# Peptides against a protein of PDB entry 4J2C, part 106

Target 1, 107 residues: chain A of PDB entry 4J2C
Amino acid sequence: MEDPFFVVKGEVQKAVNTAQGLFQRWTELLQDPSTATREEIDWTTNELRNNLRSIEWDLEDLDETISIVEANPRKFNLDATELSIRKAFITSTRQVVRDMKDQMSTS

## One batch from the design tools (peptide; made by RFdiffusion4, then SolubleMPNN)

Design b2_p28_7_s2 (from b2_p28_7, 17 letters changed)
Fold by OpenDDE base, seed 5:
Structure b2_p28_7_s2 (fold): chain B 107 residues (1-107), chain A 28 residues (1-28)
Amino acid sequence: as target 1 above (107 residues)
Amino acid sequence: MMEENRKKFKEYLEEQRKEYEKELEELE
């Protein structure tokens, strides 16, 4: 079967961009509550959380593929460069999500 | 993940797991 990693990567990247936009709006709404209704605040919060959850779920699946490959590198023909790129993507994306979640939990 | 891609990815993961398990069994 063809390697679907980069297809999922594309979906995650799109979700991250969406989440970042929602997070920016979320921050603005909390800084000045008079700029929006309670309904907008709730909608923005829920959409943001949903996007973050979607990203985390996809990253868990991607991370599992890394574990499988590393357990038997001879069997799976991913070169070191490609494996490093995949790891870096997962790590950096997880950090971006973590940063947003941390700010949401403290507000 | 989109449903179409989810199905493909799950199948991919399953294939990788089976290959790994088979290799371990053969090497031990």
Scores: peptide ipSAE 0.215, ipTM 0.708, DockQ to the pose 0.647
Fold by OpenDDE base, seed 3:
Structure b2_p28_7_s2 (fold): chain B 107 residues (1-107), chain A 28 residues (1-28)
Amino acid sequence: as target 1 above (107 residues)
Amino acid sequence: MMEENRKKFKEYLEEQRKEYEKELEELE
């Protein structure tokens, strides 16, 4: 069966870009109440949290594949370089999500 | 995950898991 990792990776990357845009707007709205409405704040917050949750779920699935394939890369037709790239992507993306969540929880 | 990709990914994951388990059994 074909490896669908790159497709899911693409979805996650798009979701991250969307989340970052929402997060930026979220911070702007909270920093200057004169330009913010309660409706926009609530909408932005909700959309942001939904996006972050979506990313986290996808990352868990991707992470599970790493654990399985890493036991025998040749058996699953993946080399060490590709595994490293995938692990780095998951780790860095998880950190990006965590940073946004931490800032939201402290506000 | 988008529905169009979810099914493929789930199937792929299960296939990998089965192969991994088979490999472990062969080593025992």
Scores: peptide ipSAE 0.218, ipTM 0.685, DockQ to the pose 0.652
Fold by OpenDDE base, seed 1:
Structure b2_p28_7_s2 (fold): chain B 107 residues (1-107), chain A 28 residues (1-28)
Amino acid sequence: as target 1 above (107 residues)
Amino acid sequence: MMEENRKKFKEYLEEQRKEYEKELEELE
């Protein structure tokens, strides 16, 4: 079976971009209540949380594949460079999600 | 994850896990 990692990576990247846009709007709405309706705040918050949750779930699945490959790198077809790229993607994406979640929890 | 991709990824993950477990068994 063909490695579907790139497909999942693409979905995660799209979700991250969407989340960042929603997070920006969320921040703007909270900073200026005169321009914010309860409906838009609720919608934005829910969409943002849904995207963040989706990303976290996908990252857990991706991380599992890394563990399998690292257990026996000679058996699987990924070279050191590709493995590093995948690990870096997961790590950096987790940090992006964590940053948004931290700001949401303190607001 | 999109349902179509979720199915493919799940199948891939299961395949990789089986191969890993087979490798471990052969080394024991």
Scores: peptide ipSAE 0.177, ipTM 0.659, DockQ to the pose 0.650; fails the geometry check
Fold by OpenDDE base, seed 2:
Structure b2_p28_7_s2 (fold): chain B 107 residues (1-107), chain A 28 residues (1-28)
Amino acid sequence: as target 1 above (107 residues)
Amino acid sequence: MMEENRKKFKEYLEEQRKEYEKELEELE
């Protein structure tokens, strides 16, 4: 079976970009209430949370594959370099999500 | 995850898990 990691990675990256845009708008809405409606705030917040949740869910699945591959890299035909790239992607993406979540929880 | 990709990934994950389990059984 073809390795679908790159496809999922692409979706996650797209979701991250979307989330970052929503996060930016979210901050703007909170900073300037005169230009913000409650409806837009709620919508933006909801969309942002949904995107973040989606990313986290996908990262959990990706992380599972890492654990399996690390048990026997040779059998799964992934070298250390590729494995490192995948792990780095998951780790860095989690951090990006965590940063946004932390800021949302403190606002 | 998009449904089509979710299916592919789920199948892949399950296949890898089975391979992993098989490998463990063979090593024990």
Scores: peptide ipSAE 0.190, ipTM 0.670, DockQ to the pose 0.673

Design b2_p28_7_s3 (from b2_p28_7, 17 letters changed)
Fold by OpenDDE base, seed 1:
Structure b2_p28_7_s3 (fold): chain B 107 residues (1-107), chain A 28 residues (1-28)
Amino acid sequence: as target 1 above (107 residues)
Amino acid sequence: SMQENREKFKKWLEEQKEELKKELEKKA
């Protein structure tokens, strides 16, 4: 595999989408306790945290690929545009995860 | 499968890190 970045990127994107759905449900359950069971709250919370942890772990791996590519630019021959897209994806995704974690910690 | 892709990625990452380490050691 010459450039596996897209593989992990795709998995992260799926995990982000899942986390956003879980986060939305999590907020709904906490905002209206009459519609929530403890079992659903616990399940949603655990699934959300697991997804966020998975994303953070994958972002660390993706960040390492950036360092590898930048250390040997001639081997990978990525243009500035592609490199910027990869960096922007990591940065923006970390911010999305951080925002959800911050809201969870204050509730 | 997703699992297979992850395993391939981890292997690739480790290989690249080792290669980079060797190259840096040669320059030092």
Scores: peptide ipSAE 0.341, ipTM 0.786, DockQ to the pose 0.755
Fold by OpenDDE base, seed 3:
Formats: C-alpha cells, structure tokens, sequence
Structure b2_p28_7_s3 (fold): chain B 107 residues (1-107), chain A 28 residues (1-28)
C-alpha cells in the first residue's frame, strides 16, 4: 500500500453522508412528535452518534498520515496542493461533525 | 472490505512510523 489516504477518505465521506441523513431524520422526528415514535428517535440518535464517533476516529488516522507525509517528503513526493486538499478535508469534516454534535447537545 | 482496508491502513501507519523513527535517528 503506497498511499492509502484516498481509501480512508472515501470511507469517511460515506460515513458523513450517512450521518447527514440520520441527522436530517433526527431533526424531523424532533420537530414533529406526532409522526415520531420513541423507538425510532432512540435508534436514529444512537446510529447517528455511532457514525459521528466512527468519523472522528478515522479523522485521527488521516491526521497522522499528514504528519508522516510532512516528515518524509522525499518518499511521498506530494505537492503543496495535494497536501492542502488533504488538510482541508480533515478540517472541514471535523467542522461538519462538530456542528451536528453541537446541535444534538443543545436540543 | 472496509475491515480489511482498516487493517491494511493501520499496518501501513505503523510501518511509516518505524521508518520515520529510523530516519530521525540517522539525522541525530
């Protein structure tokens, strides 16, 4: 395995999409209690939390890859643009996760 | 599978960390 960043990135992106879908359903259930069962609310909440935790875990690993690449530039030979894209992905994804977590904690 | 990818990724990380350690020792 030469550069596994894109593999993990893809998995994170899928997890984010799943989390966003769950978050949307979560907010809908809370906004209209007449269409919501406690069972669905609990299930959605738990699944959402699990997905967010999974994303955070993967982001930590991706962050380590950045440190490794920066410490050994000759081996990986990544240009500044590619490295910037990778860093931006981690930063923006963390923000997305944080926003969802903040909304869940304030409701 | 996702699990297999994670295992390969973790192995890759450890290998890179060890290599980095060796390089740092060489420069010291």
Amino acid sequence: as target 1 above (107 residues)
Amino acid sequence: SMQENREKFKKWLEEQKEELKKELEKKA
Scores: peptide ipSAE 0.353, ipTM 0.794, DockQ to the pose 0.686
Fold by OpenDDE base, seed 5:
Structure b2_p28_7_s3 (fold): chain B 107 residues (1-107), chain A 28 residues (1-28)
Amino acid sequence: as target 1 above (107 residues)
Amino acid sequence: SMQENREKFKKWLEEQKEELKKELEKKA
């Protein structure tokens, strides 16, 4: 495998989209308890947390790839633009996850 | 598949970490 970053990036993006949908439903269930069953609340909460955990796991690995590439620039030969894009993706995705987790912890 | 991608990725990571370790040992 020459450059696995984009593969994992794609999977993270899909997981983020899924998490955002679950998060939206989670907030709706909490806002109107009369329409929410305990079963749906529990299912939504668990699925959301699982997705967030999966994303965090992947981001940790992606962060490691950055360190590896920077430690051996001659081997990978990535330009500054590509490296910046990769770093920005990790940073912004972590923020998205953090925002959802913060709201869940206060609800 | 997702599983295959993860396996390949983890293998790649491990290989790169080992190579990096060896390079650092040579420099030290």
Scores: peptide ipSAE 0.353, ipTM 0.791, DockQ to the pose 0.762
Fold by OpenDDE base, seed 2:
Structure b2_p28_7_s3 (fold): chain B 107 residues (1-107), chain A 28 residues (1-28)
Amino acid sequence: as target 1 above (107 residues)
Amino acid sequence: SMQENREKFKKWLEEQKEELKKELEKKA
């Protein structure tokens, strides 16, 4: 693996999109019980939590790549812009996950 | 697959962490 970041980044992005879809459905099911079965609520909740957990796990590993690159900048030769983009991706993604988790915990 | 990518990534991380450790030890 030449680039330690882009592959996992893509997978995280897909997981975020999936989680957002599940979260939307989760909110809809809770807001309109007439259209919701307990089975679908449980399935949606579990899938959502699994996706969020997967994202959090990947973000921990991605965060380690930042430390590795910063510890040996000559080896990886990433410019400041690319490094900032990677850091911003991790930070913003964590916030997205946190927002969904916060709403789930209050429901 | 996602599993394959995850495995490759984790392997890469461990390799880099080990290399970094060795480099730091040499400089110390």
Scores: peptide ipSAE 0.354, ipTM 0.792, DockQ to the pose 0.690

Design b2_p28_7_s4 (from b2_p28_7, 15 letters changed)
Fold by OpenDDE base, seed 5:
Structure b2_p28_7_s4 (fold): chain B 107 residues (1-107), chain A 28 residues (1-28)
Amino acid sequence: as target 1 above (107 residues)
Amino acid sequence: SSKENREKFKEFLEKQKEELKKEEEEKK
């Protein structure tokens, strides 16, 4: 594997897109209970939580790669711009997950 | 596959962590 970061990044982005769709449906189901079955609510909730967990798992690994690179910058030879982009991706994605989790915990 | 990619990624991380640990021990 030449650059494993981008492989995981792609998977994270797909999971985020899926989670956002599930989250939207989740909010709609809770806003109008008359149109929601218990089965759909449970399915949507479980799928959403699974996706969020998957993202968090990947972000933890990606964050570790940053620490490894920073511990030995001469070995990996990543420029400051690329490192910044990677950090920004992790930070922004973590915030997106946090926002959804916060709303789920209060509903 | 996604599973294959994850496994390769984990192997990469483990290798890097081990090498980092060795380097740190050698510097002390």
Scores: peptide ipSAE 0.202, ipTM 0.688, DockQ to the pose 0.742; fails the geometry check
Fold by OpenDDE base, seed 3:
Structure b2_p28_7_s4 (fold): chain B 107 residues (1-107), chain A 28 residues (1-28)
Amino acid sequence: as target 1 above (107 residues)
Amino acid sequence: SSKENREKFKEFLEKQKEELKKEEEEKK
């Protein structure tokens, strides 16, 4: 079977880009209420939360693949560099999501 | 589709978990 990690990684990256766009719009709407409608604020907020939740869900699956590979390294034949790259992607993505969530909770 | 990819991914994970469990049991 082909390594499915890159497939989910691609979906996560797409969701992150979408979330970042929504987050940018979200912050703009809150910074200038004169250009914002309540409907757009609510829509943007909900879409952003949904995207962040989707990313977190995918990251849980990706994190599980790391555990599986580490439990049986001979089976997957992934070198330390590739495994490190995968771990770094998960860690950095979680941080990006956490930063957005923190800003939303304090606003 | 994304849904199809997700399902294939989950099947992969379950298969790996089962194989890992069997290998660990054989080593005992």
Scores: peptide ipSAE 0.187, ipTM 0.677, DockQ to the pose 0.746; fails the geometry check
Fold by OpenDDE base, seed 4:
Structure b2_p28_7_s4 (fold): chain B 107 residues (1-107), chain A 28 residues (1-28)
Amino acid sequence: as target 1 above (107 residues)
Amino acid sequence: SSKENREKFKEFLEKQKEELKKEEEEKK
């Protein structure tokens, strides 16, 4: 008997950290063209988009884990507080991804 | 690999869904 949530959460957190780093670099490259090569811009942009896509993919699975746990919280020994924390993680992560995507689409 | 991990996780999810389905059927 495993808790389905932790299986993907760690990978999501890693991808978020990577995406945030890439986003920062992406912003810097666009702010100062003199320090940016087209190759680096393209690489950074592609890596960032790939990470964001990966996160979104994992968040879909995490949403399913919430449904599974909510159906039988006793089976997984989770209380309402833990479920709330997990939902908050998904919601906040989705918002972080959305914010980065919005900024990329407007730049 | 990421692919392998994804497949394993999906298998896990499917197993859990099937268990939930069985539990729901047993309640009828």
Scores: peptide ipSAE 0.244, ipTM 0.718, DockQ to the pose 0.470; fails the geometry check
Fold by OpenDDE base, seed 1:
Structure b2_p28_7_s4 (fold): chain B 107 residues (1-107), chain A 28 residues (1-28)
Amino acid sequence: as target 1 above (107 residues)
Amino acid sequence: SSKENREKFKEFLEKQKEELKKEEEEKK
């Protein structure tokens, strides 16, 4: 394994998509309680939180890969553009997670 | 499997971190 970044990125992307779907359903359930059962609300909330936690954990690993690459750039042969793309992915994903968490904490 | 890949990834990270630590110590 020469470039560890791709190992985790795909899982993060899948988890983000899942979380966004769960978040949408979560908002719908809370906006119209007449259409929601307590069981569905609890399940959706728990699944959403689990996904968000999973993403945050993976982002920590991705940050470590960035540090490893920057410590030995010649070994991995990544140019500035690729490194920027990776950093942007981490930053934007953290923001997406933060936005969902902020909305959940206020409800 | 995804679990297997994650385990291998973590092992890789630990190895890389240890190597970097050794390199930093050698620079002193």
Scores: peptide ipSAE 0.172, ipTM 0.666, DockQ to the pose 0.640

Design b2_p28_8_s1 (from b2_p28_8, 14 letters changed)
Fold by OpenDDE base, seed 3:
Structure b2_p28_8_s1 (fold): chain B 107 residues (1-107), chain A 28 residues (1-28)
Amino acid sequence: as target 1 above (107 residues)
Amino acid sequence: EEARRRAEERERELLEKLQKKLEEAKKK
């Protein structure tokens, strides 16, 4: 049977891909106002933020599983390699989200 | 949306399973 962790991981990966596409469009719209409408900018911005929030929500749940497993990895039948892979995914994904959020910051 | 809901439910079930195993480990 499939590990539920990977089901959520898959959803996060899809959301990341969507967010990256929206972010690219967002940057293009802001860099060339002649090709942008306020409507498209607002839509893109809102969709992007919604996707980023969705990713962060899922990452919190995934991170919680890591915390539980780390207390006794043998009991949960996860070796060090698998645990490392899961942790790396969460860490790298958070960094991707952080980078986009930083560039969107207006403060 | 439906797929996301199912994924979250599976995740919750995993957490419950892991937590239960954790408590069992503490007793040993």
Scores: peptide ipSAE 0.151, ipTM 0.637, DockQ to the pose 0.042
Fold by OpenDDE base, seed 4:
Structure b2_p28_8_s1 (fold): chain B 107 residues (1-107), chain A 28 residues (1-28)
Amino acid sequence: as target 1 above (107 residues)
Amino acid sequence: EEARRRAEERERELLEKLQKKLEEAKKK
């Protein structure tokens, strides 16, 4: 059986890639209004927000798995290295989301 | 809050998968 953490991790990674693409398009639409329609701006903005929200919720689930494992490490048989990698993924992904959200809030 | 509902379902699925993995490990 596939590690359930990696299942959600994979979905988060897909959502991050999608969000980054949408964010790029979002910036392009705002930088060149002549190439932008209101419909595309609204669609892009909504899709971007949806993806960011999806990532944030999944990160909460991933963070919960960390807490579960740390509460009973022997039960799940994860070593410190793997746990560190999982924590790093959550931390770095939260930073990526925060950076995009910060730029959206100031634009 | 459809996103929240989806997240809650994801969490349930994740925990179920964790439980299944645990049970399979016990059988080894």
Scores: peptide ipSAE 0.170, ipTM 0.658, DockQ to the pose 0.113; fails the geometry check
Fold by OpenDDE base, seed 1:
Structure b2_p28_8_s1 (fold): chain B 107 residues (1-107), chain A 28 residues (1-28)
Amino acid sequence: as target 1 above (107 residues)
Amino acid sequence: EEARRRAEERERELLEKLQKKLEEAKKK
């Protein structure tokens, strides 16, 4: 049986990769408007935002699981190492998302 | 969107499991 946390973690990681690709394309489209169609810009922007939103949603739920576990870690069969890994994943992923969002908001 | 729904379901299941254990722990 798979640990639900790691299942979601995998999906988030995949979504991050997708978002980063979309972000790169988004940047390219805005750098050369003469070669970019409005349709592609809009599509890319929307897809990127949707991906980022999805990631943030998953991270919120994952973060909640951390809070629950930390309330009584002994009852959930997670050692400190595993918990730290989960926390680090959430923190680092939020930073990645924040960086992309910040750049989008300033463009 | 479908992937999100699946993820939410998994997360909900985990949260429910954790909440159950938490409630049980509080009773002790």
Scores: peptide ipSAE 0.149, ipTM 0.642, DockQ to the pose 0.044
Fold by OpenDDE base, seed 5:
Structure b2_p28_8_s1 (fold): chain B 107 residues (1-107), chain A 28 residues (1-28)
Amino acid sequence: as target 1 above (107 residues)
Amino acid sequence: EEARRRAEERERELLEKLQKKLEEAKKK
């Protein structure tokens, strides 16, 4: 039986890494406007938001996999440790996204 | 963008497969 969780998790991790790089550049551009063009600011902001939305969408799918497994644990045979790891990944990733979004909305 | 779309499609297909297995299990 295929486990869809690791596939989505991998895509989320890639998007998080990309978002973190874009967020760092976004911060630098806004910190020193003399070294930033409006075009670069707009591009960076847009790319960052797109990556964050991609992560959020994938996290919804990961939540669905958790719900499906918990609805029939005997069928999918995941132990409590693995389930906890998956839940922790979703929770921590949502926090990372929320932190970046909060900083963007207040800038 | 295109790579993301392909990844999302694969993700949906896997989830749909899992959902079908769940529905079948409920009938047992």
Scores: peptide ipSAE 0.143, ipTM 0.639, DockQ to the pose 0.045

Design b2_p28_8_s2 (from b2_p28_8, 14 letters changed)
Fold by OpenDDE base, seed 3:
Structure b2_p28_8_s2 (fold): chain B 107 residues (1-107), chain A 28 residues (1-28)
Amino acid sequence: as target 1 above (107 residues)
Amino acid sequence: MEEEKEEEERLKELMEKLQKKLKEAKLK
């Protein structure tokens, strides 16, 4: 059985890094309006939100696979340790996304 | 983006396979 989880995980990680970069720029633009244009703020905000939404979508799919496997991990050739690692990735990544979204909603 | 779509399709296939196996497992 081919397991694409690690590939998708890698893609999500890359997306998170991109989002963090956009978030940092977004923060900088809002902290120093003299160096910011409305166009760049809008673009950065839009790109960031789209990126975060994409990450959340991927996490839902990954979470679904975990839910399926948990019903019978041995049958799917995944032990408890592997499942824990996958769960931890989803949990931690969701938290990172949530933190950025929370800050955006209050700014 | 195209690569991402391909990975998502692969993930979908995996999920479908797992769902099938899950159903079979619950019947035993």
Scores: peptide ipSAE 0.215, ipTM 0.691, DockQ to the pose 0.042
Fold by OpenDDE base, seed 5:
Structure b2_p28_8_s2 (fold): chain B 107 residues (1-107), chain A 28 residues (1-28)
Amino acid sequence: as target 1 above (107 residues)
Amino acid sequence: MEEEKEEEERLKELMEKLQKKLKEAKLK
C-alpha cells in the first residue's frame, strides 16, 4: 500500500504558502482601507479563513494516522525517525496557522 | 482544490484501513 503522508504534506505546504500570501494582502488592506473596497476586504478575509481551516483539517487527519501507527508500531513498519519527522511537521505547521489566526482575531 | 480533495480522499481511505487493522489487533 502506498503511504500518502508525504503527498498530503506537500499539499499542506502549498496551502500554507497561499495562506501567507492572502494574509499579507489582508494586513495591507486593513492598514490602509482607502486602497480597497469592502468587497475586496471581505473576499480576502474569507479566502484566508477558508485556507486556514482546510490546513487544520488536513493536519488533524495526519495526526490521527500517527496515533494509529504508534498504537501498533510493529504492524505498520515505521521507524522512530520517520515518526519524528511527521510529528514535527504537524507541530510546526499548526504553529504557523495559529499565529495567523491569532493576528486575525486581534485585528 | 481538486488535487487537494483527491489527496484528502486517499488519506481517508488509508486512515480507515489503519483503523481496521488496529481494531483487529486489539481483538487478539
Scores: peptide ipSAE 0.211, ipTM 0.693, DockQ to the pose 0.042; fails the geometry check
Fold by OpenDDE base, seed 2:
Structure b2_p28_8_s2 (fold): chain B 107 residues (1-107), chain A 28 residues (1-28)
Amino acid sequence: as target 1 above (107 residues)
Amino acid sequence: MEEEKEEEERLKELMEKLQKKLKEAKLK
């Protein structure tokens, strides 16, 4: 059995990088509306929201796997250190997503 | 993304397997 956690983690990290790029463009468009088209604003906003939603979905799945393993760490061959690393990834990534969402909701 | 969808599917399959193993362990 292959543990897909590291693979999914990598995909989430890529999605975060993409979201951060979209977020940067989103802020630029809002700061200088004279150079922004409505089409680009809408596209950027939608793409950003979709990326953030995708990340949150993956984090929920990863968090569930962590919860399952924590119930029987020896059975699934994961020690406390590895679990801590996985949990830290979920926590830190959720914070990054939340920060972007908070700024979008208060814009 | 197609790749992301495939990874999510693989993760779900693993989660189902893990959940099954966990349930079986509780029955022992």
Scores: peptide ipSAE 0.215, ipTM 0.695, DockQ to the pose 0.043
Fold by OpenDDE base, seed 1:
Structure b2_p28_8_s2 (fold): chain B 107 residues (1-107), chain A 28 residues (1-28)
Amino acid sequence: as target 1 above (107 residues)
Amino acid sequence: MEEEKEEEERLKELMEKLQKKLKEAKLK
């Protein structure tokens, strides 16, 4: 079976970019309520939350693959550099998602 | 050895799951 990690990584990155755009709009709508309709606020909020949830689910699956590979270095042919790149991606992406979620929770 | 087989199978399942999600996402 082919390793889908890099492809999923790309899709997660796209989702992150979309989420960041939605988050920016969400922030703008909250900063100036006179320019915001309730419909747009609700749509933006829902789309943002859906994107963040999707990202988190994918990160969990990706993270588990890494854990399995790390536990069986003889069985799976991933070197330390590749593994480090994968782990760094998950860590940094989780931080980006967490930052957005934290700001949404406090607003 | 049995644990290794179980983890290997789990990894395969995860990879298949991710592939399926990618395919479904492209169809949306």
Scores: peptide ipSAE 0.267, ipTM 0.771, DockQ to the pose 0.388

